# Designs tried in a protein design run: peptides against a protein of PDB entry 5K2M. Part 96

Target 1, 273 residues: chain A of PDB entry 5K2M
Amino acid sequence: MRIGITYTVLRREEMAIKERAGEFGEVVMLHEDDLLFPGNYDLDVVIIRNVSHFKALYTARLFESEGIPTVNSSRLIFEAGDKLFATLRLAGKVPVPEWKAALSEGGALRVPDSLGYPLVSKPVFGSWGRLLAKVNDRDSLEAVLEHRKWMKNPLYGIHYFQEFVEKPGRDIRSYVIGGEFVGAIYRYSNHWITNTARGGKAEPCSDPEVEELSVKAWEAFGEGALAIDIFESEKGLLVNEVNPNMEFKNAARVTGADMAGKLVEYAVEVAKT

## One batch from the design tools (peptide; made by RFdiffusion4, then SolubleMPNN)

Design b2_p17_5_s3 (from b2_p17_5, 8 letters changed)
Fold by OpenDDE base, seed 2:
Structure b2_p17_5_s3 (fold): chain B 273 residues (1-273), chain A 17 residues (1-17)
Amino acid sequence: as target 1 above (273 residues)
Amino acid sequence: MPDRSEIAKAREEEREK
């Protein structure tokens, strides 16, 4: 078996994946600079670890075009990596924060009529809480919309909003790979954005409701490896978003779960199908 | 520890998203 691993930066996750993949076969590390298509790659499966959502998406699709399966698939990356598309999948299966999408400024200005204030403005793409705004009032909404007009990427013209969820100073990050719950952590922050990439503390989360909800959230997509962000709200657990390009170093460290091994095992299964 | 340079590079690439 020949396992490709595409990457932008050799992080702890990619090192762990490489190490574990070596137990199952020959490992081919493929930096973004090494990728040319068509390339006639001799690989049984490719693990996609490109940092960029779009690079990951296109890389996956390019390998698939050569008949090489990827983990994650381009379909999963596409659907899960867009917050709005992910919400559309999730909303049919699990509780999600109330949301609205608008395709114009005029539409966006009417969002508070449904969601009220405060609300959260999100770009449909991006990570680590970039361009998240807590919108407390009309003036703040107008400011966010004005700034969006000057952003070069047309995707910033897609206006995605959620209700502001009051969280207990933390959120939950769970991991589901191949439909199996692998582990979960609490991510602590004094800020309403609780992402551990900003220096938050992580602790193990052992909650059967989180496990069940995480699996259901994964089932909304039905394949691959997902990190799942869950909010603890007054109305119960809410699935906020999923990530098809998961960071897991903190979760693996805190839980002791072999996230890299589970990812490789799943990739090996995909290669055999 | 991932080198600050790697995190910076990852952040730069994500700004190109």
Scores: peptide ipSAE 0.020, ipTM 0.601, DockQ to the pose 0.033
Fold by OpenDDE base, seed 3:
Structure b2_p17_5_s3 (fold): chain B 273 residues (1-273), chain A 17 residues (1-17)
Amino acid sequence: as target 1 above (273 residues)
Amino acid sequence: MPDRSEIAKAREEEREK
């Protein structure tokens, strides 16, 4: 068994994955600078850990074009890594925040007629709460739309909105790998955008409802390793988003779950199919 | 805390690449 690991930055997650992969076979670390295609890669599977969503997507697809399976697959990265495409999968299986998508400014200006105020503007791509805006009124909506017109990437012209969900000063992040629930954490924040990258406290989450909902959310995609972001709302649990390129350092530390081992075990299973 | 350097580098790389 030869296991590739693609990476941009050697984080604690990549170090843990490397260590655990070494127990199953030969490990080949592949920095982004080492990736040239077409290439002669002697690998049975590749674990994709590139930081950029698009770099991860294209890296996965390039290995797949050479007959090498990837974890995650390019299909999963594509569908789960886009907030709108992920919502389309999730909405048929699990409760999600109310949402609207518009393809023009004129369409976007009508979104409050259905969602009301406050609402949340999200780009369809990006991490760590970048370009999330709480939109409280018409003037704020017009300002967000005006700024989007001048952004160079055409994907900023895809207007994705959610209802604003009042959260109890925290959110939930769960992890499902190969359909198995691995663990969950609470992420605390004093800001409406809860993210551990902003210095939030993490605590273990042991809730059977979270476990069941997390597995159902994974089943909407049916493959791979996903981090799942869940809101505690007045309407109950809502699946906000999924991440096919999960950070798990804080979750592994807090829960004691062997997330790196579970990811490697799943990659070895994928290599054998 | 996650190493500010790792997060900063990851965010920079996600913006540049």
Scores: peptide ipSAE 0.020, ipTM 0.591, DockQ to the pose 0.031
Fold by OpenDDE base, seed 1:
Formats: sequence, C-alpha cells, structure tokens
Structure b2_p17_5_s3 (fold): chain B 273 residues (1-273), chain A 17 residues (1-17)
Amino acid sequence: as target 1 above (273 residues)
Amino acid sequence: MPDRSEIAKAREEEREK
C-alpha cells in the first residue's frame, strides 16, 4: 500500500495523517510544488489536504485521471465545497436553514420578499467566514450587491442567501468519515459568525441527536470525510454547511477521537475497492 | 490556539481565489 498525501502547509492535521498512514503502508508526501500532470505516480490512494478548495478539487481530479482514487473524491470536493451545491444535497435529507439563490442583482433584490430580514449573504465558495454579511435591511443588501459587482471572480455574481439563525452563542461541528460518526464539538463565539479559527473556544459535544443528524447529512453525499456545521435553533438542529477539507486539530484535541486514523483507514478501504 | 501564521497563510492562499 502506497499512500499519497497532498498538502499546501504541513499542519498538525497533515502531521497526524502522515503518522497514521505510516502504520498502513508507505507514505509519499506531495507538496503542491511537487505536483505535475500528467505524471507517473505509483500510489494506491491519495489523501487530499490542499488548503485551497480549487487546488484540492483539481488535484483530486488529476489523480483520478491517472487511475488513482482520492480521499476526498473530486466529486465530493466539488459538491460539498460549494455552499449552494452542498445545500442542494442536504435539503433533500436533513433540516437546513431557509435559503434562496439568485443569479442577478435584480433577482437578489427580491430575496427579502420570501426570506424577510435579517438575511445572511454568503459567497458559494470560501472559508473562515470570508465575505459573510448579516443583511438587516434594504440599504445593506444594496451595498453588498454593489460591492459584488466589482469583484473579479464571476462566482461572486452567484447570490446565495440564508435566513439569519439565532444561535445560543455557539455552533456544532461534527465529523463523519466513511459513514461513521467520529466526534463533535461546540464552537463558542460572542459573534454571530462562530469559527474556532477566529478565536472561539471548543468543547466536546455528546448529543445523540447531533450524531444521528450528522450521519444523515453525510448520507446526502454518500462518500468521504466531512466536517458538518450544525446550528442549534428555535426550529431544532439545522445543518448549515459541510466541509470536504476539514480541519480537525481542535476537535481531535477536545474529543480525543483519532480523526487522522479514521481518515487513513477510510483511504485504505478506498484503495482496495 | 491554531497558529495564527498557518491560518493567515491559508487565508492568503484562499484570497488568491
């Protein structure tokens, strides 16, 4: 068994994955600078750990074109890493925040007619709450739309909105790998954007409803390793988004779960199929 | 705490999007 690991930065997660992968076979670390295609890679599977969503997506697809399976697959990265495409999968299986997509400014201006205010404006791609806006009124909506006109990437012209969900000063991040629930954490924040990368505290979450919902959310995609972001709302638990390129350093530390080991075990299973 | 440097670098790479 030869296990590739692609990466941009050697984080604690990549170190842990490397260490655990060494127990199953030969490990080949592949920095982004080492990747050239087409190539002759002697690998049974590749674990994708590129930081950029698009670099991860293209790296996965390039290895797949050489007949090498990836964890996650390019299909999963594509569908789960886009907030709108992920919502389309999730909405058929689990409760999600109310959402609306518009493909023009004129369409976006009508979103409040259905969702009301306050709204959350999200780009379809991006991490760590970048370009998230709480839109409280018409003036704020117009401002967000005006700014997006000047953004160079055409994907900023895809307008994705959610209802604003009042949260109890925290959200939940769970982890499901190969259909198995691995663990969950609470992420605390005094800001409406809860993210541990912005200085939030993490604590263990042990809730059977979270576990069940997390597995169902994973089943909407049916493969791979996902981090799942869940809101505690007045309507109950809502699946907000998923991440096919999960950070788990804080979750592993807080829960004691062997997330790196579970990821490697799943990659080894994928290599054998 | 996540190393602010790793997050900053990851954010820079993600801004090249």
Scores: peptide ipSAE 0.020, ipTM 0.590, DockQ to the pose 0.029
Fold by OpenDDE base, seed 5:
Structure b2_p17_5_s3 (fold): chain B 273 residues (1-273), chain A 17 residues (1-17)
Amino acid sequence: as target 1 above (273 residues)
Amino acid sequence: MPDRSEIAKAREEEREK
């Protein structure tokens, strides 16, 4: 078995994946600079670890075009990596925060009629809480919309909004790989945007309700490896978003879960299919 | 260890998109 690993930066996750993949076969590390298509890649599966969502998406699709399966698939990266598309999948299976989408400024200005204030403005793409705005009033909404008009990427014209969820100074990140719950952590932050990448503490989360909800959230997509962000709300657990290009170094460290191994095992299973 | 600069650069490339 020959396992490709595409990457932008050799992070702790990629090092762990490489090490575990070596137990199953020959490992071929593929930096973004090494990727040219069409190519003659002799690989049974490729683990996609490109940092950029779009680079990951296109890399996956390019390998798939050569008959090489990827983890994650381009389909999963596409559907899960877009917050709106992910919400559309999730909303049919699990509780999600109330949301609205608008395709124009005029539509966006009516969102508070349904969601009220405060609300959260999100871009449909992007990681680490980039361009998240807590919108407390009409003036703030107008400001966010005005700024978006001057952004060059047309995807910023897709207006995705969510209710503001009051959280207990933390959120949950769980991991589901191949339909198996692998682990979960609490991410602590004094800021309304909870992210360990922004200096938050991580602690193990052992909650059967989180496990069940995480698996159901994964089942909304039905394939691959996902990190799942869950809010603890007054309404109960809410699935906020999923990530098809997960960071797991903190979760692996804190839980002791073999996330890299589980990812490789799943990739090997995909290669055999 | 990947240079902190490369991680920063990769994050910057993600910001330019």
Scores: peptide ipSAE 0.018, ipTM 0.583, DockQ to the pose 0.035

Design b2_p17_5_s4 (from b2_p17_5, 10 letters changed)
Fold by OpenDDE base, seed 4:
Structure b2_p17_5_s4 (fold): chain B 273 residues (1-273), chain A 17 residues (1-17)
Amino acid sequence: as target 1 above (273 residues)
Amino acid sequence: MPDLSEIAKKREEERLE
């Protein structure tokens, strides 16, 4: 078994994946600078750990074009890594925050007519709560829309909004790999954006309802390894988003779950199918 | 506060996206 691991930065997650992968076969670390296509890669599977969503997506697709399966697949990265596309999958299976999408400024200005205020404006891509805006009023909405016009990436012209969900000073991040629930954590923050990468604390979450919901959320995609962000709301549990390029160092530390091992095990299974 | 590794990841993602 030859396991490739693509990466941008050698993080704790990549180190753990490398270590665990070494128990299952030969490990080939592939920095982004090492990736040229078409290539003659002698690999049975590639674990995609590129930091950028787009780099991960294209890397996965490029390996797939050479007949090498990836974890995650380019399909999963595409569908899960776009917040709007992920919402489309999730909304058919699990409770999600109310949302609207608009394809123009004029359309976006009508979103409050349906969702009211406050809103959350999200780019369809990006991590760590980057470019999230709580939109409390018309002036704030206009400002967000104006800024989007000047952003270089045309994807910023896709206007995705959610209702603002009041949370109890925390959210939940769960992990499902190959359909198996691996673990979950609470992420605590006094800010409306809860993320451990922004200084939030993590604690174990042991909740059967979270486990069930997490598996159902994964089933909306039906493959791969996903981190799932869940809100505790007045309406109950809501699946906010999923991440096909998960960070898990904090979750692994807090829960003691072998997330890297589970990811490698799944990759080995994928290699055999 | 995020650690240096988290800051680095954010900057890298911002550069590559």
Scores: peptide ipSAE 0.012, ipTM 0.373, DockQ to the pose 0.028
Fold by OpenDDE base, seed 1:
Structure b2_p17_5_s4 (fold): chain B 273 residues (1-273), chain A 17 residues (1-17)
Amino acid sequence: as target 1 above (273 residues)
Amino acid sequence: MPDLSEIAKKREEERLE
């Protein structure tokens, strides 16, 4: 068994994956600078750990074109890594925040007619709460739309909105790998944007309802390794988004779950199919 | 063509030393 690991930065997650992969076979670390296609890669599977969503997506697709399966697959990265496409999958299986998509400024201006205020404006791509906006009124909506008009990437012209969900000063991040629930954490923040990367406290989450919902959310995609972001709302648990390129350092530390091992085990299974 | 995976492996080994 030869296991490739693609990466941008050697983080604690990549180190843990490398270490665990070594127990199953030969490990080949592949920095982004080492990737050239078409190429001759003697690998049974590749674990995709590129930081950029698009680099991860294209890397996965390029290996697949060489006949090498990836974890995650390019399909999963594509569907799960886009907030709108992920919502389309999730909405058919699990409760999600109320959402609306508009393909023009004129369409976007009508979103409050259905969702009301406050709204959350999200780009369909991006991480760490970048370009998230709480839109409280018409003036704020117009400002967000005006700014997006001047952004160079045409994907900023895809307007994705959610209802604003009041959270109890925290959200939940769960992890499902190969259909198995691995663990969950609470992420605490005093800001409406909850992100542990910005200094939030993490605590273990042991809730059977979270576990069940997380597995159902994973089943909406039906493959791979996903981090799942869940809101605690007055309406109950809502699946906000999923991440096909998960960070798990804090979750692994807090829960004690062997997330790196579970990821490698799944990759080995994929290599054998 | 040289196996790019072997090239990458060697490069990584050299970076860790």
Scores: peptide ipSAE 0.000, ipTM 0.277, DockQ to the pose 0.936
Fold by OpenDDE base, seed 3:
Structure b2_p17_5_s4 (fold): chain B 273 residues (1-273), chain A 17 residues (1-17)
Amino acid sequence: as target 1 above (273 residues)
Amino acid sequence: MPDLSEIAKKREEERLE
């Protein structure tokens, strides 16, 4: 078996994936600079670890066009990596924060009529809480919308809003690979945007309700490896978003779960189908 | 501070925006 691994930066995750993949067959590391299409790639499966959402998406689709399956698939990356498309999948299966989407400024200005204030404005793409805005009133909403008009990417014209969820100074990140729950962590933050990159602590989360909800959230997509972000709210657990290009270094360290091994095992299974 | 890999990730995402 020949396992490709595409990457932008060789992180701890990619090193761990490489090491585990070596136990199953020959490993071919493919930096973004090595990727030219069409090409003659002698690979049974490719694990997609490109940092960029769009580069990951296109890389997956390009390998698939040559008959080589990918983990994750281009379909999963597309649907899970867009916050609105992910919400459309999740909303029918699991509890999610209340949301509205508008395709114009005029539509966006009516969102508070249904969701009230405060709102959270989210771009449909992007990571690390970039361009997340807590919108407390009409003036703030108008300001966010005005700024969006001058952004170059047309995707900023897709207005996605959620209710503001009061969190207990933390959120939950869980991991599901091939339908199997692998582990979960609490991420602590003093800011309403929880991100471990901002110096937050991570602790193991052992909660059967989180495990069950995480599997159900994965089932909304039905394939691949996903990180799942869950909020603890007064209404119970809410699935906020999923990530088809998961970072797991901190979670693996804190939980002791072999996330890299589970990802490789799943990729090997995909290669055999 | 984000490690070099996190900085690289941020830069790559910003280039594709």
Scores: peptide ipSAE 0.012, ipTM 0.368, DockQ to the pose 0.030
Fold by OpenDDE base, seed 2:
Structure b2_p17_5_s4 (fold): chain B 273 residues (1-273), chain A 17 residues (1-17)
Amino acid sequence: as target 1 above (273 residues)
Amino acid sequence: MPDLSEIAKKREEERLE
C-alpha cells in the first residue's frame, strides 16, 4: 500500500500521521510545492493535511480526479469546512446554535429581528476565530457590515450569524474518525472564543452525551475524520462547527488517544474500498 | 501563547485565504 500525505507545514500532526502510516505501507510525503496536476501518482490513498481549506479542497478533488481516494474527501472538506454549509448539514441531525444567513447588507441588518442581540458574526471560512465578532448592538452590526464591504474575498459578502452562546469558560473538541468516537477534550479560555491554538488549556472530556452527540454530528456528513466543536449551553449541548482539517496534537496528548493512528487506519480502509 | 507551529500555520492560512 502506498499512502500519500499532502501538507503545507510539517506539524506534530503530520509527523505523527507519517510515522503511523509507515506501519501500513510506503509513505509518500507531498508538500504543496510538489503537487502538479494532472500527475501520475501511484498512490492508494491520500491523507489531506494542507493548512488552507481551499488548498485542501482542491488537492482532494485533484487526486480524486485521478482515481485516488482521499481522507478527507473533497465533498467532506467542502461541506464541513464552510461554516454555513456545515450548519446546514448539522442542523438536520443535532442541536446547533440558532443561526441566520443573509446575502446582503440589507438582509443582515434584519438578522437581529429574528435572533436578537448579542450575535456572533462569522465568516463562512477561516480558522482560529479570525474575523469572529461579538455583535452586541446595532452600531456594532453596522460596523461589521461596513468592514465586510471592503474585504476583497466575495465570500465575506455571505453574512453568517449565530446566537451568542454563554459558555462555562470552555468548549468541547471531540474527534470522530470513520464514524467512531476517538476522544474529546475541554478547551479552557477566559475569552468567549475558546481555541487551544490561542494558548488555552486542554483537559480530557469523558461524557457519554458528548460521545453520542459527536457521532451524530459526524453522521450528518457520513464520512471521514472530523473534529467537532461542542458548546455547553443553558439549553444543553450544541454543535457549533466541525473541522475536516483537524488539529489533534493537544487532544492526543491530553487523552492519550491515537488520533494519528486512527486517521491512518481509516485511510487504509478507504484505500481498500 | 501559541507555539511556533501554530503561529506559522496561522500566517500560512492568512496568506492562502
Scores: peptide ipSAE 0.006, ipTM 0.430, DockQ to the pose 0.029

Design b2_p17_6_s1
Fold by OpenDDE base, seed 2:
Structure b2_p17_6_s1 (fold): chain B 273 residues (1-273), chain A 17 residues (1-17)
Amino acid sequence: as target 1 above (273 residues)
Amino acid sequence: SELEELERRLAEEAKRR
């Protein structure tokens, strides 16, 4: 078994994945600077750990073009890594926050007619709560839209909005790999954006409803390794987003779950299919 | 590019974690 691992930065996750992969076969670490295609890579599977969503997506597709399966697949990265595309998958299977998408400023200005205020403006791509805006009124909506006009990436012209969900000072991050629930944590924050990457505390989450919902959310995609963000709302549990390029160091530490091992085991299974 | 700069900053942030 030859296992590739693509990466931008050697984080704790990549080190753990490398270590666990070494138990199953030969490990080939592939930094972004080392990736050239076509490359005639002799690998049975590649674990995609590029930090950039787009680099991860294209890297996965490039390996797939050489007949090498990836974890996650380019399809999963594409569908899960875009907040709007992920919402489209999730909405048919699990409860999600109410949302609207608009393709113009004129359309975006009508979003409050359906969802009211407050809103959350999200870019369709990005991590760690970047460019999230709580939109409380018309003036703030106009400001967000004005700023978007000056953003060079055309994807910023895709206006994705959610209802603002009141959360109990935390959210839930769960992990499902190959359809198996691996674990979940609470992420605490005094800010409306809950993210442990911003210095939030994490605690184990042991809730059978979270486990069931997490598996259902994963089933909306039907493959790979996903981190799943769940809100505790007045309406019950809502699946906010999924991440096909998950950080798990905090979750692994808090839960004791061998998330790196589970990821590698799944990659080995994928290689054998 | 602005995208490259963003990616660079993200990579740097990842190193700090």
Scores: peptide ipSAE 0.007, ipTM 0.466, DockQ to the pose 0.066
Fold by OpenDDE base, seed 3:
Structure b2_p17_6_s1 (fold): chain B 273 residues (1-273), chain A 17 residues (1-17)
Amino acid sequence: as target 1 above (273 residues)
Amino acid sequence: SELEELERRLAEEAKRR
């Protein structure tokens, strides 16, 4: 078994994946600078750990074009890594925050007619809460739309909105790999944007409802390794988003779950199919 | 922060290229 691992930066996650992969076969570390296509890669499977969503997507698709399966697949990265496309999958299977999409400024200005205020404006791509805006009124909506109009990337012209969900000063991040629930954590924050990357505390989450909901959310996609972000709302648990390029060092530390091992085991399974 | 560390590493890696 020859296992490739693509990466942008060697994080704790990539080190753990490398170590565990070494127990199953030969490991080939592939930095982004090593990736040229078409190429002659002698690999049975590639674990995609590129930081950029788009670089991860294209890397996966390029290996697939060489007949090499990837974890995650380019299909999964594409559908799960876009907030709107992910919502389209999730909404048919699990509770999600109320949402609207608009393809023009004129359409976006009508979103409050259905969602009301406050609402949240999100880009369809991006990480760590970048360009999230809580929109409390018409003036704020107009300001967000004006700024979006001058952004260079045309994807910022895709207007995705959610209802504002009041959270109890935390959210939940769960992990499902190959359809198996691996673990979950609470992420605490004093800000409406909860992110552990900004110094939030993590605690283990042991809730059978979270486990069940997480598996159902994964089943909306039906493959791969996903981190799942869940809100605790007045309406109950809501699946906010999924991440096909998961960070898990905090979750692994807090829960003791072998996230890296589970990911490698799944990659080995994919290689054999 | 984890984000700042990631950004720093990405910037360092970009300089090596």
Scores: peptide ipSAE 0.008, ipTM 0.478, DockQ to the pose 0.086
Fold by OpenDDE base, seed 1:
Structure b2_p17_6_s1 (fold): chain B 273 residues (1-273), chain A 17 residues (1-17)
Amino acid sequence: as target 1 above (273 residues)
Amino acid sequence: SELEELERRLAEEAKRR
């Protein structure tokens, strides 16, 4: 078994994946600078750990074009890594925050007519709460839309909104790999944007309802390794988003779960399929 | 892209936390 690992930065996650992959076969570390296509890669599977969503997506597709399966697949990265596309998958299987998408400024201005205020404006791509805005009123909505007009990437013209969910000073990040629940954490923050990458504290989450919901959320996609963001709301648990390129160092530390090992085991399973 | 470079920098920062 030859296992490739693509990466941008050798983080704790990539180090752990490398170490565990070594127990299953030969490991080939592939920095982004090493990737040229078409190429003659002698690999049975590739674990995708590129930081950029788009680089991860294209890397996965390029390996797949050469007959090498990837974890995650380009399909999963595409579907899960876009907040709107992920919502479309999730909404059919699990409770999600109320949402609306608009494809123009004129459409976006009508979103409050259906969802009311406050709203959360999100780009369809991006991480660490970048370009998230709490929109409390019409003036704030107009400001967000005005700024979007000057953004060069056309994807910023896709207007995705959610209801603002009041959270108990935390959210939940769970991990499901190959359909198996691996673990979950609470992420604490006094800010409405809860993210450990922004300095939030992590604690273990042991809730059977979270486990069940996380597996159902994964089943909406039906493959791969996903981190799942869940809100505790007055309406119950809501699946906010998923991440097909998960960071797990804090979760692994806090829960003691072998997330790197589970990811490698799944990759080996994919290689044998 | 500028966005990808930003993501890289943020990932490096997150590594230190």
Scores: peptide ipSAE 0.008, ipTM 0.468, DockQ to the pose 0.066
Fold by OpenDDE base, seed 5:
Structure b2_p17_6_s1 (fold): chain B 273 residues (1-273), chain A 17 residues (1-17)
Amino acid sequence: as target 1 above (273 residues)
Amino acid sequence: SELEELERRLAEEAKRR
């Protein structure tokens, strides 16, 4: 078994994946600078750990074009890594925050007619709460839309909004790999954006409802390794988003779950399919 | 891209925390 691992930065996650992969076969570390296509890669599977969503997507597709399966697949990265496309998958299977999408400024200005205020503006791509805006009124909505006009990436012209969910000073991040629930954590923050990458404390989450919901959320996509962000709301649990490029160092530390091992095991299974 | 550079920097910062 020859296992490739593509990466941008050797993080704790990539180190753990490398270590665990070494137990199953030969490991080939592939920094982004090492990647050139088409190539003659002698690999049975590639674990995609590129930081950039788009680099991860294209890297996966390029390996797939050479007949080498990837974890995650380019399909999963594409569908799960876009917040709107992910919402479309999730909405039919699990509770999600109320949302609206608009394709123009004029459409976006009508979103409050349905969602009310406050609402959350999100780009369809990005991580760590980047460019999330809590929109409390018409003036702030106009300001967000005005700024979007001057952003160079055309994807910023896709306007995705959610209801503002009042959270109990925390959210939940769960992990599902190959359809198996691996673990979950609470992420605490005094800010409405509760991402641990911004310095939030993590604690173990042991809740059967979270486990069930997380598996159902994964089933909306039907493959791969996903981190799932869940809100505790007055309406119950809501699946906010999924991440096909999951960070798990804090979750692994806090829960004791072998997330790297589970990811490698799944990659080995994919290689054998 | 500027976005990729930002993502890289954020990932590096996350490693140091």
Scores: peptide ipSAE 0.008, ipTM 0.473, DockQ to the pose 0.069

